# Peptides against a protein of PDB entry 3PUK, part 149

Target 1, 227 residues: chain A of PDB entry 3PUK
Amino acid sequence: ERGLKSVVWRKIKTAVFDDCRKEGEWKIMLLDEFTTKLLSSCCKMTDLLEEGITVIENIYKNREPVRQMKALYFISPTPKSVDCFLRDFGSKSEKKYKAAYIYFTDFCPDSLFNKIKASCSKSIRRCKEINISFIPQESQVYTLDVPDAFYYCYSPDPSNASRKEVVMEAMAEQIVTVCATLDENPGVRYKSKPLDNASKLAQLVEKKLEDYYKIDEKGLIKGKTQS

## One batch from the design tools (peptide; made by RFdiffusion4, then SolubleMPNN)

Design b2_p18_8_s4 (from b2_p18_8, 10 letters changed)
Fold by OpenDDE base, seed 1:
Structure b2_p18_8_s4 (fold): chain B 227 residues (1-227), chain A 18 residues (1-18)
Amino acid sequence: as target 1 above (227 residues)
Amino acid sequence: MFSIDREEEKEDETVEPL
């Protein structure tokens, strides 16, 4: 069995690098906090060089313009990352790069997408969602990037109930991206004690998997696979 | 899932931001 890291790398290679690759062309790649961790988990700098990436930059940092080069933005669909992108292309005189390719790790909200379209549409050659919102740790182990998840899931304070629900929803979405990456619709196993958090998360994952495979472009409902 | 796909041939026009 090919390890989860290799599957994730292959998906990124196909969905991102092969999609925007041009022979003899080098790009600058812009990463945020999540995508930095993601790429670090599944590839090396040498792999990125082979894919036509000459330089990796942090999207949150001030960067010098390289107007002759195209930029590959591999970022999360967050207001912070989008605002940094918009600063790179928001004015004619202040464009940092020749053009942009944007690949979001997850669903981009319409509000953010509309903001991009309104400000920078002419500078964008590609904009896609690739649905990878997890970090592979080992061949069969992954982690979720949900800030404060531990705090809200285990908070005894009833005032945190709404925040707990939001965090559980975000975790379920990320787990579904793992299943989608593996092309699997697994049975979900969990340990129910001492808290019901695992049961609630399992139900959310199951519901989202059903929704995901119902909407699949081929109209094929994929049955349950072995976990 | 949305996609923006713009073909390369408009390379020479300085892509003016809207």
Scores: peptide ipSAE 0.045, ipTM 0.577, DockQ to the pose 0.253; fails the geometry check
Fold by OpenDDE base, seed 2:
Structure b2_p18_8_s4 (fold): chain B 227 residues (1-227), chain A 18 residues (1-18)
Amino acid sequence: as target 1 above (227 residues)
Amino acid sequence: MFSIDREEEKEDETVEPL
């Protein structure tokens, strides 16, 4: 059985690299903080070279234009990452790259997508969502990239209740991406004590899994798996 | 799921004049 890292890599390879592959073409790959961690967890630089990536750049850093090369943006659908992308293509005269392929790690909000369409549509060759919003640690272990999740989930301060809900939603979404990556529809198990956090998260995951499999292009409602 | 799939417009070979 291939570990979670290999499954994640295979999914990225298929969904991103194979999708934008052109024979003899090298690309610059732009990563954000999350995708840097993600790729670092499941591949080596040599693997990326084999996929036609010549250079990896941090999207948040100031970068020199390479106008003759196409750029592969593998980024999270955040305002920060999107704004950095928009800066690379915002001026007609000063595009940093020849064209862009954009692969989002999760669902891109319509607001961000519309912002991209309005400003940079002509520069974009591909824009897809690949739904990988977790970091594989081991064969069956992953971490979620939700800032301050621990603080908000365990904060006794009632003023954090709204933030807790947002964090719980984000965690649930990321867990669903794990299930989708593994092609599983698990029964969710949790420990309810001492806080209701696990129960709430479980309910959110179950709901999102249901929604995910209802909209699956195959129209096949996948039954619960024993995971 | 929003996909922008644009076929490569034929790059106008802008012949940069020598």
Scores: peptide ipSAE 0.041, ipTM 0.578, DockQ to the pose 0.292; fails the geometry check
Fold by OpenDDE base, seed 3:
Parts: C-alpha cells; structure tokens; sequence
Structure b2_p18_8_s4 (fold): chain B 227 residues (1-227), chain A 18 residues (1-18)
C-alpha cells in the first residue's frame, strides 16, 4: 500500500519499534488520546504484536503495576501525558514498570523534559522525539488534532484573538509534520478570502518548514519541492 | 530536539541532540 497510512506506519515502525526492539522481549505500550487515534488509523493489533507489543494501555487510566515488563510510551508532549508518565515512575513505590522508553510525537518543551529528568531519569532507557502529529485518513487526506480549531479560527469575538494564535501555531506544527513525514518542502497555496486565517496559517507553515529543515539532522536546508 | 539513550546494562545516560 502506497497511501499516507502506510507511510505513517513505516515511519512509526522505524522511529519507535525498531529503535527499542530487543529480540524475544515483549513490552507494554502506553498511549494517550492522540496516539490511540494515530495508531488506530494506520495499523492493527496484529501489527503491534509483530512489533513486540503484548498489551496496549491508556496512559490516563489507572493501571496495575507490571514491574517485570518494560513500557513503551508513545505519547504527545503535553503536561497531561507527561504527568501521567511521572506518576508511573515518580517514586520507587509507584514504579509501575521495569523501565520506560519514551517517544514523543512532537517537540517536547524544555520545561516538560526537565520535569521528567528531575523526577525519573533513572527509569528511562530511551527518550526521543518523532515528528508525527496528524491523523492519516486516506492516501492523500489527513486530519489535524487541534481542539476547538474551528471555533477559534472563525469566532468573530476579538477576545478569542490570543487563543486563535495558539490554535494556528498548533495547526501549522501538525502540517509541518505531514511535510516531514512525506519528506516534502512544498510551496504553500491558500485561499485568501474571506478571512485572513488561511494566509496567517500559510505564513506560519512556511516559517516552521524553514525552521524544521534548517535544524534537520543533516544540517541541510532542503529546497522547495515542486507540488 | 533531544535523545536519551541508555544501554540496558548500564545506568549511564547518553543524551544526544536529535
């Protein structure tokens, strides 16, 4: 399959499962709301079993300790998900798993990372950021997981202006992860009327694409692709 | 971007920039 779902799955397989794979070892995988949707969109439980995942657990729910097993956290870099992780490893008495492998779906802010390091660094075997913050729907279609995006983008209330900016930033970040997943640096096209939303979003995407490719591991600025 | 990599047998922390 050559669809976006297959590309996303291959990226997750390479960046997450292959990175922490150990022969004959099974892991418990912890998911949050976003990563549950993400994996549900691009794989089956049988695929996860093949990758050495025995059980999937929701990070937000209370869970019984399985102290002999290592845990794979595939989560968004949010305070909520991080706080749930910290509760699993914050104290010796509260340690639910043998060790943790953490894979964030996006850039983890230094404040959250420092909080993790201060509380449970010894329990972490791996911590990496991957760049997948969208849900593939079909071969050429994806959705953004930005709460209330429609409301704030189209609200006529000026009191929502600051929140609209936050939403636009989040949307732009997710669009950039699509481009990164596809290894594309496209020219951005938009409809400018009736609102400035599309123009503002386009500018944010362009800026973030430039920033992303400037700091790419290869240190090379990728030129714009023909789209 | 950051990466923490620890060998399973070692408590040593290697932090590499992603």
Amino acid sequence: as target 1 above (227 residues)
Amino acid sequence: MFSIDREEEKEDETVEPL
Scores: peptide ipSAE 0.037, ipTM 0.552, DockQ to the pose 0.234
Fold by OpenDDE base, seed 5:
Structure b2_p18_8_s4 (fold): chain B 227 residues (1-227), chain A 18 residues (1-18)
Amino acid sequence: as target 1 above (227 residues)
Amino acid sequence: MFSIDREEEKEDETVEPL
């Protein structure tokens, strides 16, 4: 069985690199904090070179313009990453790159998407969501990148209840991307004691899985699989 | 899910639901 890392790499290759590939064309790739970790977990620099990436840059850093090259933005759909992208293309006179291909690791909120369209639509050649918002560690192990998840999930402070809900939603979304990447619709199992956190998260995952497979690109409704 | 597809020679933006 191919490890989760190889499955993730294959999905990125198909959904991102093959989608924007042009013969003989090199691109600069812009990464954020999450996608840096993601790519580092599942590929090498040599793999990226083979996919036509000449340089990897951090989207949060100030970068020199390379106006003759197209940029591949592989980023999370966050205000921070989107704002950095918009700074690269927001001014007609100060475009850092020739054009942009944007691939979001997850669902991009309409507010961010509309902000992109309104500001720099002419510079964008492609904008897609690829639904990979987890880090593969081992063949069957992954990590979620949800800041302060531990703190809010286990906080006894009632004032954190709203933030706990947001964190649980984010974790559930990332778990669904794992299932989607593996092409699985598992039955969710959890330990309910001593806290109800696992039960709440399980319910969120189940709901989001149902929603995902009802509206997936293939229009396929998958039954529950044993995982 | 949404996608933007724009041909290099076209000014028009095609947005398709994913």
Scores: peptide ipSAE 0.037, ipTM 0.551, DockQ to the pose 0.229

## One batch from the design tools (peptide; made by RFdiffusion4, then SolubleMPNN)

Design b2_p19_3_s1 (from b2_p19_3, 10 letters changed)
Fold by OpenDDE base, seed 2:
Structure b2_p19_3_s1 (fold): chain B 227 residues (1-227), chain A 19 residues (1-19)
Amino acid sequence: as target 1 above (227 residues)
Amino acid sequence: SEEFEKDLEKYEEKKKKLK
């Protein structure tokens, strides 16, 4: 069995690099915090060079324009990352790159997508969601990138209830991406904890799994696996 | 680009199915 890292890399290679590959073309790749961690976990710089990436840049940093080169944005569908992208292409005079390829690690909210469409449609060559929102650590171990997840999920403060819900939804989405990457539709198992967070998360995962497989790339509804 | 338009169509179709 190929380790989870290999599976993730294979998915990225197929869904991102092969999808936007042009012969003889080098791209600048823009990463955010999550995708930096993701790529660092499953590939080396040499691998990226082989895929036609000349330079990796942090999307959050101020960058010098390279107007003759196309940019590959491999980013999370967050307001922060999208806003940085919009700054790169939002003005005709201040376009940092020749064109953009955008690959989101997860489902892009309509609000963000509409902003992109309204502002930068002429600069975009590709825009896809690849559904990889987890960090592979070991062959069967992965971590979720949900900031402050622990704090909000276990906070006794009722004022954090709304944030807790958002965090759990984000976690559920990321878990679904793991399942999709592994081509699994597992039954969700959880242990009872003092807080019913695990049960709520499990329900969210199950719902999202159902939705995902109804509209998967193959158009096939997959049965539940006994994992 | 034509490619982006196709991506957009796919996106919209996907969103419609999720609703």
Scores: peptide ipSAE 0.168, ipTM 0.750, DockQ to the pose 0.697
Fold by OpenDDE base, seed 5:
Structure b2_p19_3_s1 (fold): chain B 227 residues (1-227), chain A 19 residues (1-19)
Amino acid sequence: as target 1 above (227 residues)
Amino acid sequence: SEEFEKDLEKYEEKKKKLK
């Protein structure tokens, strides 16, 4: 009934909640800014309770230790979110929770992953990337969480060229996560504009889609789908 | 944990394929 929202919820349920489920066990779930928006868009608190989440907490806030409970971190692979996680488990004497399950919404950079591995490996039960970096809206509409994307992409200032490329890359990554979530490999279509932003983005998406399907868990390259 | 070690292995394998 909720189109893309239902698909996203199903993906999260399977990739996150089912993956770390233990019968009779309740977890604290830690969310960042993005995942708060994501979950708010596709589920209710009652749904989370059914999945064994007793409390949701903001990872950026100072929190009291609940040492007897395990924590489920559903977070973006950003330095800010990772640093907050590291603060929760970085010190043996100051562990806030019993153990951690980490699920990243996107590919975690090596630098961040290495920091986690070096500092907190003994506290981590699971660490996975689930590749959901978009917010579902109505039906099959979604929003990309790329700050200032419009500004940089359409800036007349040539000094923003490098930032434009970074933004385009981030947008392309998020679009690929939509395709992955929908289990589709769409033929990318675009309208050319004087500013070749659409073409550049399309090329980035196509390249990333190819990479994704080459290295996906199924090892299957899917044919082009209609969208 | 054993599960985390498996996750690490998978992560490293994926990285090798991207490079």
Scores: peptide ipSAE 0.172, ipTM 0.751, DockQ to the pose 0.726; fails the geometry check
Fold by OpenDDE base, seed 4:
Structure b2_p19_3_s1 (fold): chain B 227 residues (1-227), chain A 19 residues (1-19)
Amino acid sequence: as target 1 above (227 residues)
Amino acid sequence: SEEFEKDLEKYEEKKKKLK
């Protein structure tokens, strides 16, 4: 019925909520900009209540401590979101919550992960990476979170070439997360004219898909910590 | 989306009660 939205929700439910669920326990959920959009696209507040979420908070905002409750961080693996998390748990005297469960929407860079471990490891009960870096729009439609993608991809200015490559890589990565979410290894189809952007993107996607499935098959999951 | 935002505001209000 909801197609991709239902698939995404099911993935989040399984990978995030079921993973940290404790019977009778309520959590505060911390969201960033991306995960706010993501959840808004595929669930209702009632769904979150059913998953044991009593309050949703924006990670970027100043928040009052609720020290008796555990926090579920469902955030993107960005410096901004990570820094906000670190502010919540980085100081023993300033811990905002009882403990943290962290779920990243994508692979967390080792540098960020190590930074978290170094400062907040004792407060973290779970840290897991999931692969959902897209917004489902319709049954078969999704939106990538790549700022200015159109501008850089179609810019005639050669000075934007470097940025174009970065954007394409980010797009490819997010497309792979869609495939992972759908449990699909699709054949990539594209129309290359008038620009080669589609071809380049396709190649990047194919390469990243190969890497993803190799990693998945080997069970080589990066960035896990459990207590 | 608008409904979600409104509900989010309600959750923020609930937070105040948990303080």
Scores: peptide ipSAE 0.019, ipTM 0.464, DockQ to the pose 0.018
Fold by OpenDDE base, seed 1:
Structure b2_p19_3_s1 (fold): chain B 227 residues (1-227), chain A 19 residues (1-19)
Amino acid sequence: as target 1 above (227 residues)
Amino acid sequence: SEEFEKDLEKYEEKKKKLK
């Protein structure tokens, strides 16, 4: 029943928790809105305890310093989340924690990355992108985190065309991250609608899948798998 | 910091391949 959830959890466990695990060490984990939903969808608090997380905190809240503990930031690469991190470790502020491990759910923009590097590099032990930008719902069902996707995709207003394209790209990217997480290259199936958004999205997904698998760590082009 | 720098390099390389 929960195949996708299990896969997502396994990926997080290996890419995040195992990557920064140290025997006998507990960490504080900082989450944003998206990663809170993500973890809530695929694990329990007991699972996080087993992974060496003692406390979960919201990155957006003003938190008391725990200077003796390291912090695990599992966050989206957004200006808001990054700014909150920078407040915790920035040169002008007192450090909230002993050190930071940062795991982004998606590609971090160069501008944000440069800000982090310039301000907090000495405090960072790890910084990775793990490419999980979706919420698993059921064994084969997931939800995309694309704000206003419905509005822009179905807007008849030509003035929204540029924004529609951006939304479609974001959706396609998230679908690709699902495929990457599942280690699958599925045949894309869709039902055409009056605005033909499904066809456009399918084309974007196919293109991005091709790009992803061409540049995978093994240098192997994977064939299409059964979907 | 050394580990972070390595991750940064890997990140930049991956970005170049995607573009």
Scores: peptide ipSAE 0.019, ipTM 0.515, DockQ to the pose 0.643; fails the geometry check

Design b2_p19_3_s2 (from b2_p19_3, 10 letters changed)
Fold by OpenDDE base, seed 3:
Structure b2_p19_3_s2 (fold): chain B 227 residues (1-227), chain A 19 residues (1-19)
Amino acid sequence: as target 1 above (227 residues)
Amino acid sequence: SKELEEDIKKYEKKKEILK
């Protein structure tokens, strides 16, 4: 029983693979550290083959050009991943692949997007944000990708208070992404810790869920669901 | 299962050997 994994896979299949699918066409897929873990958690290599992926490459590694094939970049919107992409397409004569389809796992900052647009716009056939920033573990269990979350949340140093708030916001955003992926608007519950971190996070999640469904693209406010 | 991750690692190892 892997309900959450199946939901995540279906979202990736619809948002990424179906979006760039062309009959009879094979693509090379480029992954970074996060997307490697993400796909590993919810699919098999055979699944990717069925979606028209010939081979998977690590975006951070040096790679030989395959100029006759198009590339599917499924990556995080980070400076490191974006820089690696730019190296692949930055020079007209040194392009690694025929063209690029880019799918970001989260919101891409304007600074990074503008950098891509300025140097590689002609090589890009698609650029989309799909908003998946978590990794499913079990049927209803997931992990968040928030760097240094443990350190800042449990730091006794008052100087870390501002960073703690940033971490809490990031975690709340990812939880909302899970809910959106599952099409749920749950009542938030938490187990108290010695610190009031769980309560604070719960409040942030509730607020963000409310905001998300109020401004839903369908124009509907979803009622509370069980989860 | 982490099957895909293992496949990627195997592939990368093979590439290194072929260099």
Scores: peptide ipSAE 0.014, ipTM 0.423, DockQ to the pose 0.016
Fold by OpenDDE base, seed 1:
Structure b2_p19_3_s2 (fold): chain B 227 residues (1-227), chain A 19 residues (1-19)
Amino acid sequence: as target 1 above (227 residues)
Amino acid sequence: SKELEEDIKKYEKKKEILK
């Protein structure tokens, strides 16, 4: 398979599954709402089985303990998902699994990270941030996971200006993540709208792309590619 | 307000990492 879906899958395979793989070992994988959609968009259950996942569980649900098995948490860095994890391994709670591997889909705030460390550091074998915060739809189409983006971007209320800025930053970050995943530095194209949000977003994306590739691991500045 | 502050903090940190 070719296209964005295959690229995303390859990234997940390398960053998550290969990172925690152990020969002959099966893991339970815990997903939240976003990662469920993400994996559903780019793989099949058979693919997960091949990666050593025996079963997928929803992190939000009350699950029966399987104390003999290690758990792979592929989750977003949200208070809700983190709290669910802490219920599985927290000091006051009986551990549901043997150990945990945690992979966050984005930057985990220090507050959440510290909360995890304080509660169940001994149970964690791996904690890693990966930069995959988008959902591939087809070969050249993806969707962003930014809550309330529509509301704040198109709100005429000046009191929402700060929130709009945050949303724009979040969207830009996710777009840059897509570009980084695809190893592309595209020229940004957009259709202007009444509030000119598309232009603002484009400028943010361009700036962030420039910043990202300026500090290339190879010390090279990547030129613009065709989008 | 609290949520907004957390969001700002999150993305400011990310911005610094990308620089």
Scores: peptide ipSAE 0.008, ipTM 0.340, DockQ to the pose 0.096
Fold by OpenDDE base, seed 2:
Structure b2_p19_3_s2 (fold): chain B 227 residues (1-227), chain A 19 residues (1-19)
Amino acid sequence: as target 1 above (227 residues)
Amino acid sequence: SKELEEDIKKYEKKKEILK
């Protein structure tokens, strides 16, 4: 009934909650800004309770230790979120939780991953990338979480060109995660405007889709599907 | 839908009161 929202929830349930489920065990779930919005868009607190989440906390805020409980980190692979995690389990501080399950919404750069491994690998029970970097709004509508995308994409200042490219890459990657979530390799359509942003984004998406579907999660090559 | 966000905020406020 909820279309894309249901698909996203199903993906999160299978990729995150089912993956770390232990009978009778409750976890504290840590969310960042993006994952808070993501979960808010596709589930209710009651749904999370059913999945063994006792409480949800903001990873950016100071939190009291609950050393007897395991923590589920559902976070974006950003320096900010990773740094907050490291504060919880880093060698210089007391561990806030018994252990950590980490699920990244997207590909975690090697630099960040290595930083995590070097600091607190023993505390980590799971570390996975689930590739959900979009927020479902409606059955067929989703929103990308790319900060300042509008500003950089439509900036007339050439000095922002490099940042624009970064934003475009981020957007393209998130769109690919939508396609992956929907298990589709669609044709990309866009409306041409005075700015070539849409065309450039389309090209980036197409390229990334091609790369993604060279080898899927099951080692299968998928052909292009209808949009 | 911002229900979860609101729940988080409420929870945080409760923690502050208990401190």
Scores: peptide ipSAE 0.014, ipTM 0.424, DockQ to the pose 0.017
Fold by OpenDDE base, seed 5:
Structure b2_p19_3_s2 (fold): chain B 227 residues (1-227), chain A 19 residues (1-19)
Amino acid sequence: as target 1 above (227 residues)
Amino acid sequence: SKELEEDIKKYEKKKEILK
């Protein structure tokens, strides 16, 4: 009934909640800015309760310890979110929760992962990447979360060229995660004028889609879909 | 839907009041 929102919810339910669910066990869930928006777009608090979440909290906020409960971190693989996690379980502070399940919305850089591993590996029961880096709006509409994308993509200043490439890469990655989530291999369409941004992005998406399906666990190469 | 975001805000506000 909710189209893309339903698909996203099912993905999260399977990849996150079902993965760490234990009968009769309740968890505290920690969210960052992105995952708050993500879950808000595709579920209600009642849905989370059904998945064994007793309460949700903002990872950026100072929180009181609940040492008897396990924590489910559904967060972006950013330095800010990781640092907040490390404050909860790091060697320099008392553990706020009994244990942690960490689910990253995207690929976690090795530098961040190693930082986590070095400081609080004993507290972590799960650490997975689920590759959902978009927010569903309507049945076939989604938004990307790439900071300053507008500024850099449309900046006339040549000094921003390197940053423009970075944001294009990030956008392409997020689009591919949509395709992966929907199990689709779309034909990419774009309008190139007045700038070549759309063309460049399309090329990046196409390349990444090819790479994804080549190494897909199912070993299936899908034909082009009407997405 | 922004229900979850509102719930978080509400919860945080409640915590502040109770402290």
Scores: peptide ipSAE 0.012, ipTM 0.401, DockQ to the pose 0.017

